# Ledger of designs, part 104: peptides against a protein of PDB entry 1LOE

Target 1, 181 residues: chain A of PDB entry 1LOE
Amino acid sequence: TETTSFSITKFGPDQQNLIFQGDGYTTKERLTLTKAVRNTVGRALYSSPIHIWDSKTGNVANFVTSFTFVIDAPNSYNVADGFTFFIAPVDTKPQTGGGYLGVFNSKDYDKTSQTVAVEFDTFYNTAWDPSNGDRHIGIDVNSIKSINTKSWKLQNGKEANVVIAFNAATNVLTVSLTYPN
Target 2, 181 residues: chain A of PDB entry 1LOE as posed
Amino acid sequence: TETTSFSITKFGPDQQNLIFQGDGYTTKERLTLTKAVRNTVGRALYSSPIHIWDSKTGNVANFVTSFTFVIDAPNSYNVADGFTFFIAPVDTKPQTGGGYLGVFNSKDYDKTSQTVAVEFDTFYNTAWDPSNGDRHIGIDVNSIKSINTKSWALQNGKEANVVIAFNAATNVLTVSLTYPN

## One batch from the design tools (peptide; made by RFdiffusion4, then SolubleMPNN)

Design b2_p26_2_s1 (from b2_p26_2, 12 letters changed)
Fold by OpenDDE base, seed 2:
Structure b2_p26_2_s1 (fold): chain B 181 residues (1-181), chain A 26 residues (1-26)
Amino acid sequence: as target 1 above (181 residues)
Amino acid sequence: ATYNLSHTLSDEEIRSLPDYVRIGFA
C-alpha cells in the first residue's frame, strides 16, 4: 500500500473546493491518495475552472502553485505509482490504464488529451520511462511519455516542497522540488 | 536536495490546451 498526501500552500488568490475522484479524499487537512495496488487511482481537482487559454485571442494565463507532498510506502522500493500534478479539461476523469498515473492513457503524443502533467514517478514503466530506471520527475504534455525528465531520489515519508509555475510570456513550465532535509 | 525541471511549450502544445482547465492531483 502506498499513501501519498499533500497540502496546497499556495494556489492563486483563493483556495477552491476539491472534487474527489477515485480513492482521493481529505483527512486531517491533507489530501490523501491511497493506492492499495497498482491501477488504483485517487485524484482531486480544484473545483473552480481556470481560464488558462483563450483560443480566440491566443492569450495564456500565468499560474503558480506550491504544495507539499509525502509518499509513504511500506517498502520504499515497492511504490505502486508516483504522484502527479496535472492540468486537464474541466471534465477530466481518472484514467485507469496501468502505469498511466491516473492521468493519461497512452504513451503516444495525443493533443486531444489536452493534459499537461508533472509526474513524480516512482515506478519504472519500460515502455515509456527513462531507460535508466531512475525514479524521476517528468513534464508530460499530452502523453505519459515525458517530454523532459530529471532523475529524482525519493525520500520516503519525507515532505517534498514543490513549486510549479507557468509563465505565459515565455510559455515555460517550471518545476522545483525540494526536500528541506 | 533540490530538483529543477522545465519545459517550454511549443505553439502546438499551447494550442492543444483547452480554454478552461482544472488543476488536479493524482
Scores: peptide ipSAE 0.673, ipTM 0.962, DockQ to the pose 0.678
Fold by OpenDDE base, seed 4:
Structure b2_p26_2_s1 (fold): chain B 181 residues (1-181), chain A 26 residues (1-26)
Amino acid sequence: as target 1 above (181 residues)
Amino acid sequence: ATYNLSHTLSDEEIRSLPDYVRIGFA
């Protein structure tokens, strides 16, 4: 079975800066999003809305975020779906679970989703995941089918340091995952 | 080990987003 937890630097002990959805919950230092039971949806939203772009002027904001996550998936034959970072409308609610990661509802591009995600996917879904079956990092834009992927070797139980940045000058979204040890 | 990935969002993809968003994890 697989359990996913993460921490962010802005996570306070009072937890008032987080909106929990589904089965998501927190401990003193970590948020837990994925339970051992597959197809569950646990989400946590940072409560503060972000002005990501201005539809009137067309101006787009830069942003950078960093976080640490841990995936416990000792059984490679019986794992959950992984961990997902996402940007979505302020009133976003849990979406389809399982392979859709609780973030999307379709493998087809759907602009009405209004969601960009970075997935750290530990379960192979034949219908949309890379055919090599590797665990992977994916950038998802309005679809669970990643627009770009990178094979990723999960280090079970170890902290992964992630930096996700968007450069408004170039419109480039970058993802960096590091296992320091 | 370090893994890097990037994508250049198109104008259409950017315009698909709302002005205000929340960051979340799932």
Scores: peptide ipSAE 0.708, ipTM 0.968, DockQ to the pose 0.677
Fold by OpenDDE base, seed 1:
Structure b2_p26_2_s1 (fold): chain B 181 residues (1-181), chain A 26 residues (1-26)
Amino acid sequence: as target 1 above (181 residues)
Amino acid sequence: ATYNLSHTLSDEEIRSLPDYVRIGFA
């Protein structure tokens, strides 16, 4: 059983409610995503839509979010699929579970997905994950197959501080994960 | 330990996104 919990330190300008999908739920201090069974999906959406870009003018918005997540697994060598941050259409629903993280349906680039994700992937899927088998951070654009990855050593039960930012001037999406201990 | 990762989105990738999105966790 893997439990991913996190607290959002900074999100959108308008803090609102969460929309829970699947097995996702919240406590007073944490959002919890429980993945006790493989291929189950727990998601939580920030209820307030975010204006990412303007298709009429071409203007792109800057974006930054910060959160802390914890992955708790009874066996650090036998965990579930990890944790995923994503942006998707406002009416998004849970997608394929398991290795697709409940966010994607294909390893092939599919622009109709309209989804960008940052995965903190704790399970090696031979079909698309980096061949070294390492747990990894990945940036996913319209595909579960990451466009870029970074080997990452999970510290079970430890708080990971994450900053994800998009710079509209450069079109660069950046991810930073820090274990303070 | 600190881990950094980045990607420069192409024009096609940006245009693939809707104007409005929701942020989520899974």
Scores: peptide ipSAE 0.708, ipTM 0.968, DockQ to the pose 0.680
Fold by OpenDDE base, seed 3:
Structure b2_p26_2_s1 (fold): chain B 181 residues (1-181), chain A 26 residues (1-26)
Amino acid sequence: as target 1 above (181 residues)
Amino acid sequence: ATYNLSHTLSDEEIRSLPDYVRIGFA
């Protein structure tokens, strides 16, 4: 099966392989997704579509992506939603519902969303987040309610190296976050 | 520190996806 791999290490104003949505923009070689206006979302899409699923043959593609993100948050625990990686239809649009990471719009499983996300969640949402209140990594399949989570200790202001891979042979989506320091 | 997480997508979840997707960040 074909594998699509990409790594974005630097973001610039002339980043032609990104489609900015909402308040998303680049500055100082960083992708900034912080919303400038309430009830808005900042997003960036990788411009090249990925053939992830062949409905005719049933073939599923492998993919591997790596990226680095930094979260700068004040000392308060619940200050922002965090960072989200997602896979969505090519014409996906930002979702403005609060707490839904700009990706989802419902607490319930909705296959019509056709969206898989990996959340690096720094905000506790009572309705769907793990009850322990920990900041966490979550895998979200067509729902903001993570199908699996892992407690995660944010290192504020530090670069987190992330590798997300989908193995088509096993249908396993894997997430690895490493703080190299 | 390294954090690992995984999930095995069901057939239903796979079939829920479109043929073509975009990867994004939010």
Scores: peptide ipSAE 0.683, ipTM 0.963, DockQ to the pose 0.844

Design b2_p26_2_s4 (from b2_p26_2, 13 letters changed)
Fold by OpenDDE base, seed 3:
Structure b2_p26_2_s4 (fold): chain B 181 residues (1-181), chain A 26 residues (1-26)
Amino acid sequence: as target 1 above (181 residues)
Amino acid sequence: ATYNLSHTLSKEEITSLPDYVRLGFA
């Protein structure tokens, strides 16, 4: 089983391996996904498609991705929806429904979404987020309602190192977020 | 601080994806 590895440590203004969608862009080695405008969606796709599984053979691929993200919120009580990593069809387009992270468009499980996401959610949506109101990491499979969550304390302005891996032997998707400092 | 989370995808969840996907950020 082949493993695809994706790591971005430096973003440039002319990032050839990214497809920018919506308001997403890069400046000064940062990928900016959110403008200070309500209901805006900014996304960036890794340009190279990944063969995640083979419908003919049934083989499933391993993949590992690592990246660093920073949330800079001028108001710690209003930090928008946070940050989201996702796996989606190659022709995926931004979704503009509020609270859906720019990735989903339904509150219910919808296999036609064909999307798996890892949310680093900083905004509490009463309709689907954990009732404790904590900022959280969530794994979303074809639904904005996370199938599993982990309470997470945002360190505003600090770099979070993330590793997301899928093990084809076990079908386990793992997420690790570390604040090194 | 380190935070870990995992989920075992079902066959249905895996096969709901297309053969080829793109990774993205939002």
Scores: peptide ipSAE 0.700, ipTM 0.967, DockQ to the pose 0.856
Fold by OpenDDE base, seed 4:
Formats: C-alpha cells, structure tokens, sequence
Structure b2_p26_2_s4 (fold): chain B 181 residues (1-181), chain A 26 residues (1-26)
C-alpha cells in the first residue's frame, strides 16, 4: 500500500489557513492527502487566494512555492496515484479521482478546467502516462496528460524537497525535486 | 539526487487561468 504526506510549514490539527476537501487532513506537522485506498481524493487548499495574473493589464505574477513530501510505497503492485500541487480557481472542488488525481477530468486539453498542476505520479495510467511506465514528475496544463515529464526514482519513506517556481518574465514554470540524502 | 523539469507556458495557457487562484495539493 501507499501513503502520501507532505509538509510545507508546521501544520496543526486546526490549520486555519488550509481548506480541506475530501479525505485530506493534517497531523501535528504533516498534511496527509492519500490513504492506502485506491481512487480516493484528498485535497487541501491554501485559504488565501493569490493574484496570479491580471486580465485587464495582462500582467503575470511570479511565484515560488516549496514543500517537502514523503511517499511510502513499499509495495509496487499496490500503490496509490501519487499527489499533485495545483493552481486552480478559488472555488475549485475535487475532480475525478484515481489517475486524474482529483484535479482533472480529461486527458484532452480543456481550458475550462483553468488548472495547472505539477504531479508526482506513482501509478502508470496507460492512456496518458509516459509509455516507459516510470514514476514521474509531470507538468499538467488543463489536462491530466502532462505537457512535459521527467522520470523520477522514488525513495520510499524519504523526504523530497520540492521547489516550484514561475518566472513571469519568461513564462517558464520550473520544478525541482531533491532528495538531500 | 535532483530532478528538474520545466515548461514554458503559452499565452493561451496562462490566460486560461482566472485572475485569482488558490494553491492546493491533492
């Protein structure tokens, strides 16, 4: 079975700056999104909206987000789908679960989803994942089918440090995952 | 081990987002 948890800051049981959806919850210092049950959707949103771009001026904002996650997937046959970081409308609700990670509903580009995600995908979905079957990092734009992917060797139970940055000057979204040990 | 991935968002992709968004995990 697989469990996915991560921490951005010190979490508490009554984390007021998080909006929990589905099966998402916090412990003393960790956010847990995925139980050892297939097709579950656990989400947590930062309560504060961010001004990502201005439709009147066309200006786009820079942003940088960092977090640490741990995945426990000791059994390669009974793994969850991984987890995603996403940017979505303020009133976003859980979407299709399982391979869609609770974030998307289609493998076809759908601008109406208004969602950009970075997936840390531990389950191979034949219909859209890279054919090599590798666990991977993916950048998803309005589709569960990643626009770009990177094979990723999961280190079970180890903390991965992630930095996700968007440079408005270049429009480049960058993902960096590091296992420090 | 370090893994890097990037994508240059198109104008269409950027403007597909609303002005205000929330960050989340799933």
Amino acid sequence: as target 1 above (181 residues)
Amino acid sequence: ATYNLSHTLSKEEITSLPDYVRLGFA
Scores: peptide ipSAE 0.722, ipTM 0.970, DockQ to the pose 0.680
Fold by OpenDDE base, seed 2:
Structure b2_p26_2_s4 (fold): chain B 181 residues (1-181), chain A 26 residues (1-26)
Amino acid sequence: as target 1 above (181 residues)
Amino acid sequence: ATYNLSHTLSKEEITSLPDYVRLGFA
């Protein structure tokens, strides 16, 4: 079983392994994915394709990734929709913005989306988000409506260390977010 | 604070993905 492992700990203008889409861009040591306006979509793709599974053999690969993100939302009434990690087809393009995070187009399961995402959702969308209205971490499989969620207390301006792993032996996707404090 | 979340992908969910993917942030 193959394993792909990578970590993104630093971003910069000379980042050669990123493909920027929409409003996504880098400054020195920072990846910026959103503007301070609603419904903008900024994305960055890791340029190297990953062989997740083999449709001919049925083999599934492990992967693990780690990264750090910071959300700065000084105005709680004017926040972006959150941060999202996703895996998608190599030719993926920005999808519906706003509550769809630029990654999905439907709240209904749509296998043609071919996208799995981990959302760190900071905006409550009544139509699909957990009814408690909490900011949350969600695992999204071919739908913006998370298959599983966890209430998450955003620490504004603080670094969140994230590890996302897929275990091919168990088919379990795991997400771990840690604030140092 | 640490937050953990997991999901076991079904066969259908896995096979819905393409063989090759890109990882991304949005």
Scores: peptide ipSAE 0.723, ipTM 0.971, DockQ to the pose 0.870
Fold by OpenDDE base, seed 1:
Structure b2_p26_2_s4 (fold): chain B 181 residues (1-181), chain A 26 residues (1-26)
Amino acid sequence: as target 1 above (181 residues)
Amino acid sequence: ATYNLSHTLSKEEITSLPDYVRLGFA
């Protein structure tokens, strides 16, 4: 099976310690998530918890993160599953692999998942992905079935600059991915 | 090339999250 490597060379300005799960690991320069075969799960968590909202006051926090990732695959037409950024409970553990990206377990909305993710999905899963079969960016809320998607043309081996932001005043989550060329 | 995507989270979606979370990559 083809190996797909996701290299995250740049994080936000505040680098934190990482908790590695599954096959995730780091080098001096980058976080690496390598999928040698389908259904493998490699994850890395920022060690410091984030106060995303306050259930007592109802206050919701603004959030912004930026990072750069590279997808390397010998065959750009056969990259497995893709890359995912997620927000989950502090004690989160790897979930179902493969098309579930190691982050979810169901295509049905499940509030007990308590997980929001931004997927950069490189594999078409007929059961829940957009029917056009395009690689896509997706926003996932408590389900692997994205609440919204955007067709995305992967540039193999090239750095993708990503900004993900949540505006607490509007409750809008935004994702921006830019390739250099 | 630039790709943009957004979603307005509902109250239910927001409150489904715990107060404290961890960020991660997979």
Scores: peptide ipSAE 0.718, ipTM 0.970, DockQ to the pose 0.671

Design b2_p26_3_s1 (from b2_p26_3, 7 letters changed)
Fold by OpenDDE base, seed 1:
Structure b2_p26_3_s1 (fold): chain B 181 residues (1-181), chain A 26 residues (1-26)
Amino acid sequence: as target 1 above (181 residues)
Amino acid sequence: SISLDNSGTGLSYSSSLKNIYVGVVA
């Protein structure tokens, strides 16, 4: 079982109403995405008022977002699948749960997914996760199989500060996670 | 502090998307 809460600080220039999917819901202070059972999918979406792609110029927008999240598992050594940030089409719906994190359906690249995710993955899936078995951060592009990963030590019950930035000019997505002292 | 990026790795997001949802899931 696992409980994940989320607090967003930045989501582009405009904050819009949250769209809840699956088991996600919000309180005044936090967004709660899980109901402490495995294979559950709880999502919350902001519809971006900013065009990430300009059809006239072909330009892609930069963006920066920051947030905090908490994973609170009854057993720090036995957690669920973690937390995932994602970018998807405006008609996106919850996808396969569990190891697919509710955002993908395959480890095979599928351009029709049109989804990019940053996973904070707390569960080792032998089929696609790094072979060392470490909990990890991953960048996922149209596939649950990350294009890049980095080992990450979960601090159960503690707030993680996350910054995700995309530079369109360099085509680089940067993820940073910090547990404040 | 942990940092990760895709430098040196291809990141191809759909250029056909004008609008997106940004979301979180667990």
Scores: peptide ipSAE 0.384, ipTM 0.844, DockQ to the pose 0.064
Fold by OpenDDE base, seed 3:
Structure b2_p26_3_s1 (fold): chain B 181 residues (1-181), chain A 26 residues (1-26)
Amino acid sequence: as target 1 above (181 residues)
Amino acid sequence: SISLDNSGTGLSYSSSLKNIYVGVVA
């Protein structure tokens, strides 16, 4: 098996291990994905493609990713779609369609996207989000409509610690979010 | 703390997808 690991304690202007797409950039030693304006998409990709499938053996790689994110939404009535972690093909491009988290490009399932996302969704889209209207975490497989969701209480401006792990033997992706005390 | 997984949903990688990017977006 192969493992790629890196740690970034401070983001800088010459962050060569990241590919910035859309409005993503670094400032004040932070990775900033959004501007304080509507209809913007900011993405950052790890600059080295990761080999996850061995066609000869059929083996799929395990992985664990941990990160911290902050959502600052002072007005609950005017919020963006939220934060999203995603896994996509190497030719992935930012998507600008509203409500699609910058990852998907339609409301329909599209297996050709070959994209898995973990959404931390702060905007209720009646067409596909859980009917209770709660902010939620969702696992998205080739579709903006999550295959599974869980209600999530956003703590505005607080750092959320996230761990996303994939077990290839069981094909289970696990997401955990914690607001430290 | 909250957790979520896809157990029972059939998530799998495709043989057509050998190399990926990992990213974040907002």
Scores: peptide ipSAE 0.350, ipTM 0.828, DockQ to the pose 0.067
Fold by OpenDDE base, seed 4:
Structure b2_p26_3_s1 (fold): chain B 181 residues (1-181), chain A 26 residues (1-26)
Amino acid sequence: as target 1 above (181 residues)
Amino acid sequence: SISLDNSGTGLSYSSSLKNIYVGVVA
């Protein structure tokens, strides 16, 4: 079965500012997200809320994050759903699993979700994923149906370096993924 | 490397969200 691990350099046994939901857990240097059964989710949240909006000025903060993840999906026809980075309200709880990645509940736009996600999707859901069936990166806004996608070739067991940046002035979210040589 | 963005797609944070959680899921 597919397994996923996630690492951030600031992870440490003495500074675990994480809220685990579902099947997520941590080792000394890695966060492991492994589904126990089909349609379950493993989530980890940064335990300190991030202030992104200034009530006095109305300004939204810029955001940049970097991390690595590893996916093992040796069977392309029997995989889980991949790895997802998300931004959500502070009261967020696991949502629908499986193809909804534990962050959404519908392919229809739902503004009440108030959730933005970057999916590294290893499973083709015919109802909303790109028709070519490729594993892909997607940007999701209040819906599992991505507003934009790009094909991504998974390297099994290899660490992918990811940078996600949001420019508040332009409302542009940028995702980059690199497998180091 | 692979890059993706949402330019021209209409992404916007809701101004009502002062505080957020950042997380990962699989």
Scores: peptide ipSAE 0.380, ipTM 0.839, DockQ to the pose 0.061
Fold by OpenDDE base, seed 5:
Structure b2_p26_3_s1 (fold): chain B 181 residues (1-181), chain A 26 residues (1-26)
Amino acid sequence: as target 1 above (181 residues)
Amino acid sequence: SISLDNSGTGLSYSSSLKNIYVGVVA
């Protein structure tokens, strides 16, 4: 079965506190998001809302976050759905689990969702995932169907170092993942 | 190492969203 652990190195502009939703909980060293069973949704939110739009200037804020996650999915025939980073409104609640990753409810574009996600997807959903069936990283905007994807070779049990940056001037979200040598 | 971005795709910010949460889920 697939298990996931998560450690935040940088998450937003302030010192981090977390709001847990669903099955998520914390230990001294790691955040655990899953009970290692199918269709569970465990979420953790940065407890300080980020003010991203300045009403006086009209400026949109940049942000950079970095974190580490570990996925254990040794059996390719018995995996969960992976790990997801997301950005959403302050009243966000867990959404549909499984292939919808707990952040979306449809493959159809829904602007009212106001949710952007970076998925590290370990399960092939025929209805929306890249047809090659590869594990992949995807950028999702208001839909579980990614606007862009890249094949990703999971290294089981190893720490993946991730940096996600948003440049408001260019509207570019950049995702970088590195496995230490 | 692997890198991905949304260049050439339809990501944009809407001013109707003034505050956000960032989070993780599995």
Scores: peptide ipSAE 0.399, ipTM 0.874, DockQ to the pose 0.061

Design b2_p26_3_s2 (from b2_p26_3, 8 letters changed)
Fold by OpenDDE base, seed 5:
Structure b2_p26_3_s2 (fold): chain B 181 residues (1-181), chain A 26 residues (1-26)
Amino acid sequence: as target 1 above (181 residues)
Amino acid sequence: SITLDATGTGLSYSSSLKNIYVGVVA
């Protein structure tokens, strides 16, 4: 019964060059990824591929993205699987839904996936999620099983401001989430 | 606010990822 929508701020409000996959669609104010039904996969991709690897120099680009997302659930105790940001190859298609968040197919590491995700996970999956059962932010590399997590308290219906940055020099991916006052 | 970071994402050493899509999903 969870509804997830977001607005991307990195590319500006009037820049709507997106590729929709699955159940995702756009309004003038927000991008809606899923309605109040379970096991749906709605994705939106920035329509322009981003060049991050220079084959001549071997340099990898930095990137920074910022966006706002909202999770609406009927109550704090009955939510779906959450919201996910991801980086993937240019031929990426929706993957397994539900606990796999539409971006992965296994908890086993699979380098052929070539997918990095930042999950804002609202549902506890016993097989791979942190054992404390907390809702959490996770960084996922070629697997739904996160390489790092941090507990996150969902504020139902509130806008979460997110910044995700990759520093190529330090090889650090950083995620910041703020609920503004 | 919450901050989380990680290394070992493969973004800095994967020659197969010359071009990427950035997206969101729910």
Scores: peptide ipSAE 0.409, ipTM 0.877, DockQ to the pose 0.068
Fold by OpenDDE base, seed 1:
Structure b2_p26_3_s2 (fold): chain B 181 residues (1-181), chain A 26 residues (1-26)
Amino acid sequence: as target 1 above (181 residues)
Amino acid sequence: SITLDATGTGLSYSSSLKNIYVGVVA
């Protein structure tokens, strides 16, 4: 089974392996997805499409990706909607912002979106988020309403190390987040 | 560390997702 792995640790103005959408851009060695304005949607796509399905054999590829993100909010108790990793078709475009994270348009399941997201959600949306109101990691399939969630404590301004892996044999998507000491 | 997993993503049986983009958004 094919496996694709990638990691982006440094960004720059001459970054050639990213497609920017919306408000996403690079400054110095950072990828900046948000501006200090309301309802910003900044996206960056890995410029090389991943061939995940082999139509002849029916095999699905494994993949592993790792990255680091920082949420730096002026007020740790009044943050925006968070950070999201997503998988989508090659013609994907920014979707509804705010609580929909720029990747979805509804809490209703919509198979036509063909989008899987891993949300690191810092804002409680009463209509679909876990009722305890905790900041959380969620796995979203064709809907902003997560199929699984786990409480997560944001460390404002700190680097979070993330690994996301898909095992095709077991059909398991795994997300790990670590704040190094 | 925090770990979360799930099945039913559709990746294992979605013939229409032959090619995908991976991305980040905030």
Scores: peptide ipSAE 0.425, ipTM 0.884, DockQ to the pose 0.076
Fold by OpenDDE base, seed 3:
Structure b2_p26_3_s2 (fold): chain B 181 residues (1-181), chain A 26 residues (1-26)
Amino acid sequence: as target 1 above (181 residues)
Amino acid sequence: SITLDATGTGLSYSSSLKNIYVGVVA
């Protein structure tokens, strides 16, 4: 069994193990994905492709990732779409369609996307988001419409600790979010 | 804390998705 692991405590100006796409950049040892303007998309990818599925053996890798993120959106009426973790093909490109989290490119299911995303969604899109209008965590499979969601109360400007794990044996993707006391 | 899970992601049976990028976006 082979394992790929990495840890980034501080983000430097020349972060060799990240691929920056769109407006993503580092400043003050932090990864910044958005500019303070409308209609921007910023992404950062781990620079090395990860082998997760072996078609010859049928083996699938387990993985666990942990990170913290901060959303600063004091005005609930003027807010962007939120933060998203994603798994995508190596030719993945940032998507600029509004409401699609920078990951998807239409409102419809598209299996050719081959993209799994975990959204921390701060904007209610009536066409596909949970009808209660709550900010929410969603798991997205080739679609902006989540296969599962849970309401999430944003704590503005606070660091959220996230753990995302995939158990290949059970075929379960698990997302945990905690705001430390 | 909040916990959410799902199955049917395709990660366990996608023969065409052998190598992937992991990323974040906002």
Scores: peptide ipSAE 0.433, ipTM 0.880, DockQ to the pose 0.075
Fold by OpenDDE base, seed 2:
Structure b2_p26_3_s2 (fold): chain B 181 residues (1-181), chain A 26 residues (1-26)
Amino acid sequence: as target 1 above (181 residues)
Amino acid sequence: SITLDATGTGLSYSSSLKNIYVGVVA
């Protein structure tokens, strides 16, 4: 069983206000997302919505988030689906689990989803994942089929430091992952 | 480190996304 722990550096592990969905829960000062079996979904949302769009001007806000996650995989060849960061409407609910990561329902583009995800994908789904079969980071827009991907080497049990930033002026979403030495 | 970026996320032109949640899932 793959286990993922998560903390948001910006808010601190003991200062986070979270809305739990599905199987998500907290342990001592840490968020824990655990799949007993495949296709289960555990989600946590920051309880304070982010105002990203100005209705008067049409301007979109910049944002940056930083967090740390740990994936404990029992075997390099027997893992769950990984870890996913997502942006969604305030009425978002868990979607299809398993390979759809609990955030999407198909590989077809659906603008009504209004969901952007950054997947740290540890399981190869032949139907939509990069054909090389590598574990990968993907940026997903209204579809589980990523608009861009990059191979990622999971370091089991190690803390991954992630920064995700959106620059409204350039319309670029940037993801950075680092394993400290 | 590893970096990845993308445009066309829809965030810049989504008139219906006045407020958003950010979250994680596994």
Scores: peptide ipSAE 0.422, ipTM 0.882, DockQ to the pose 0.068

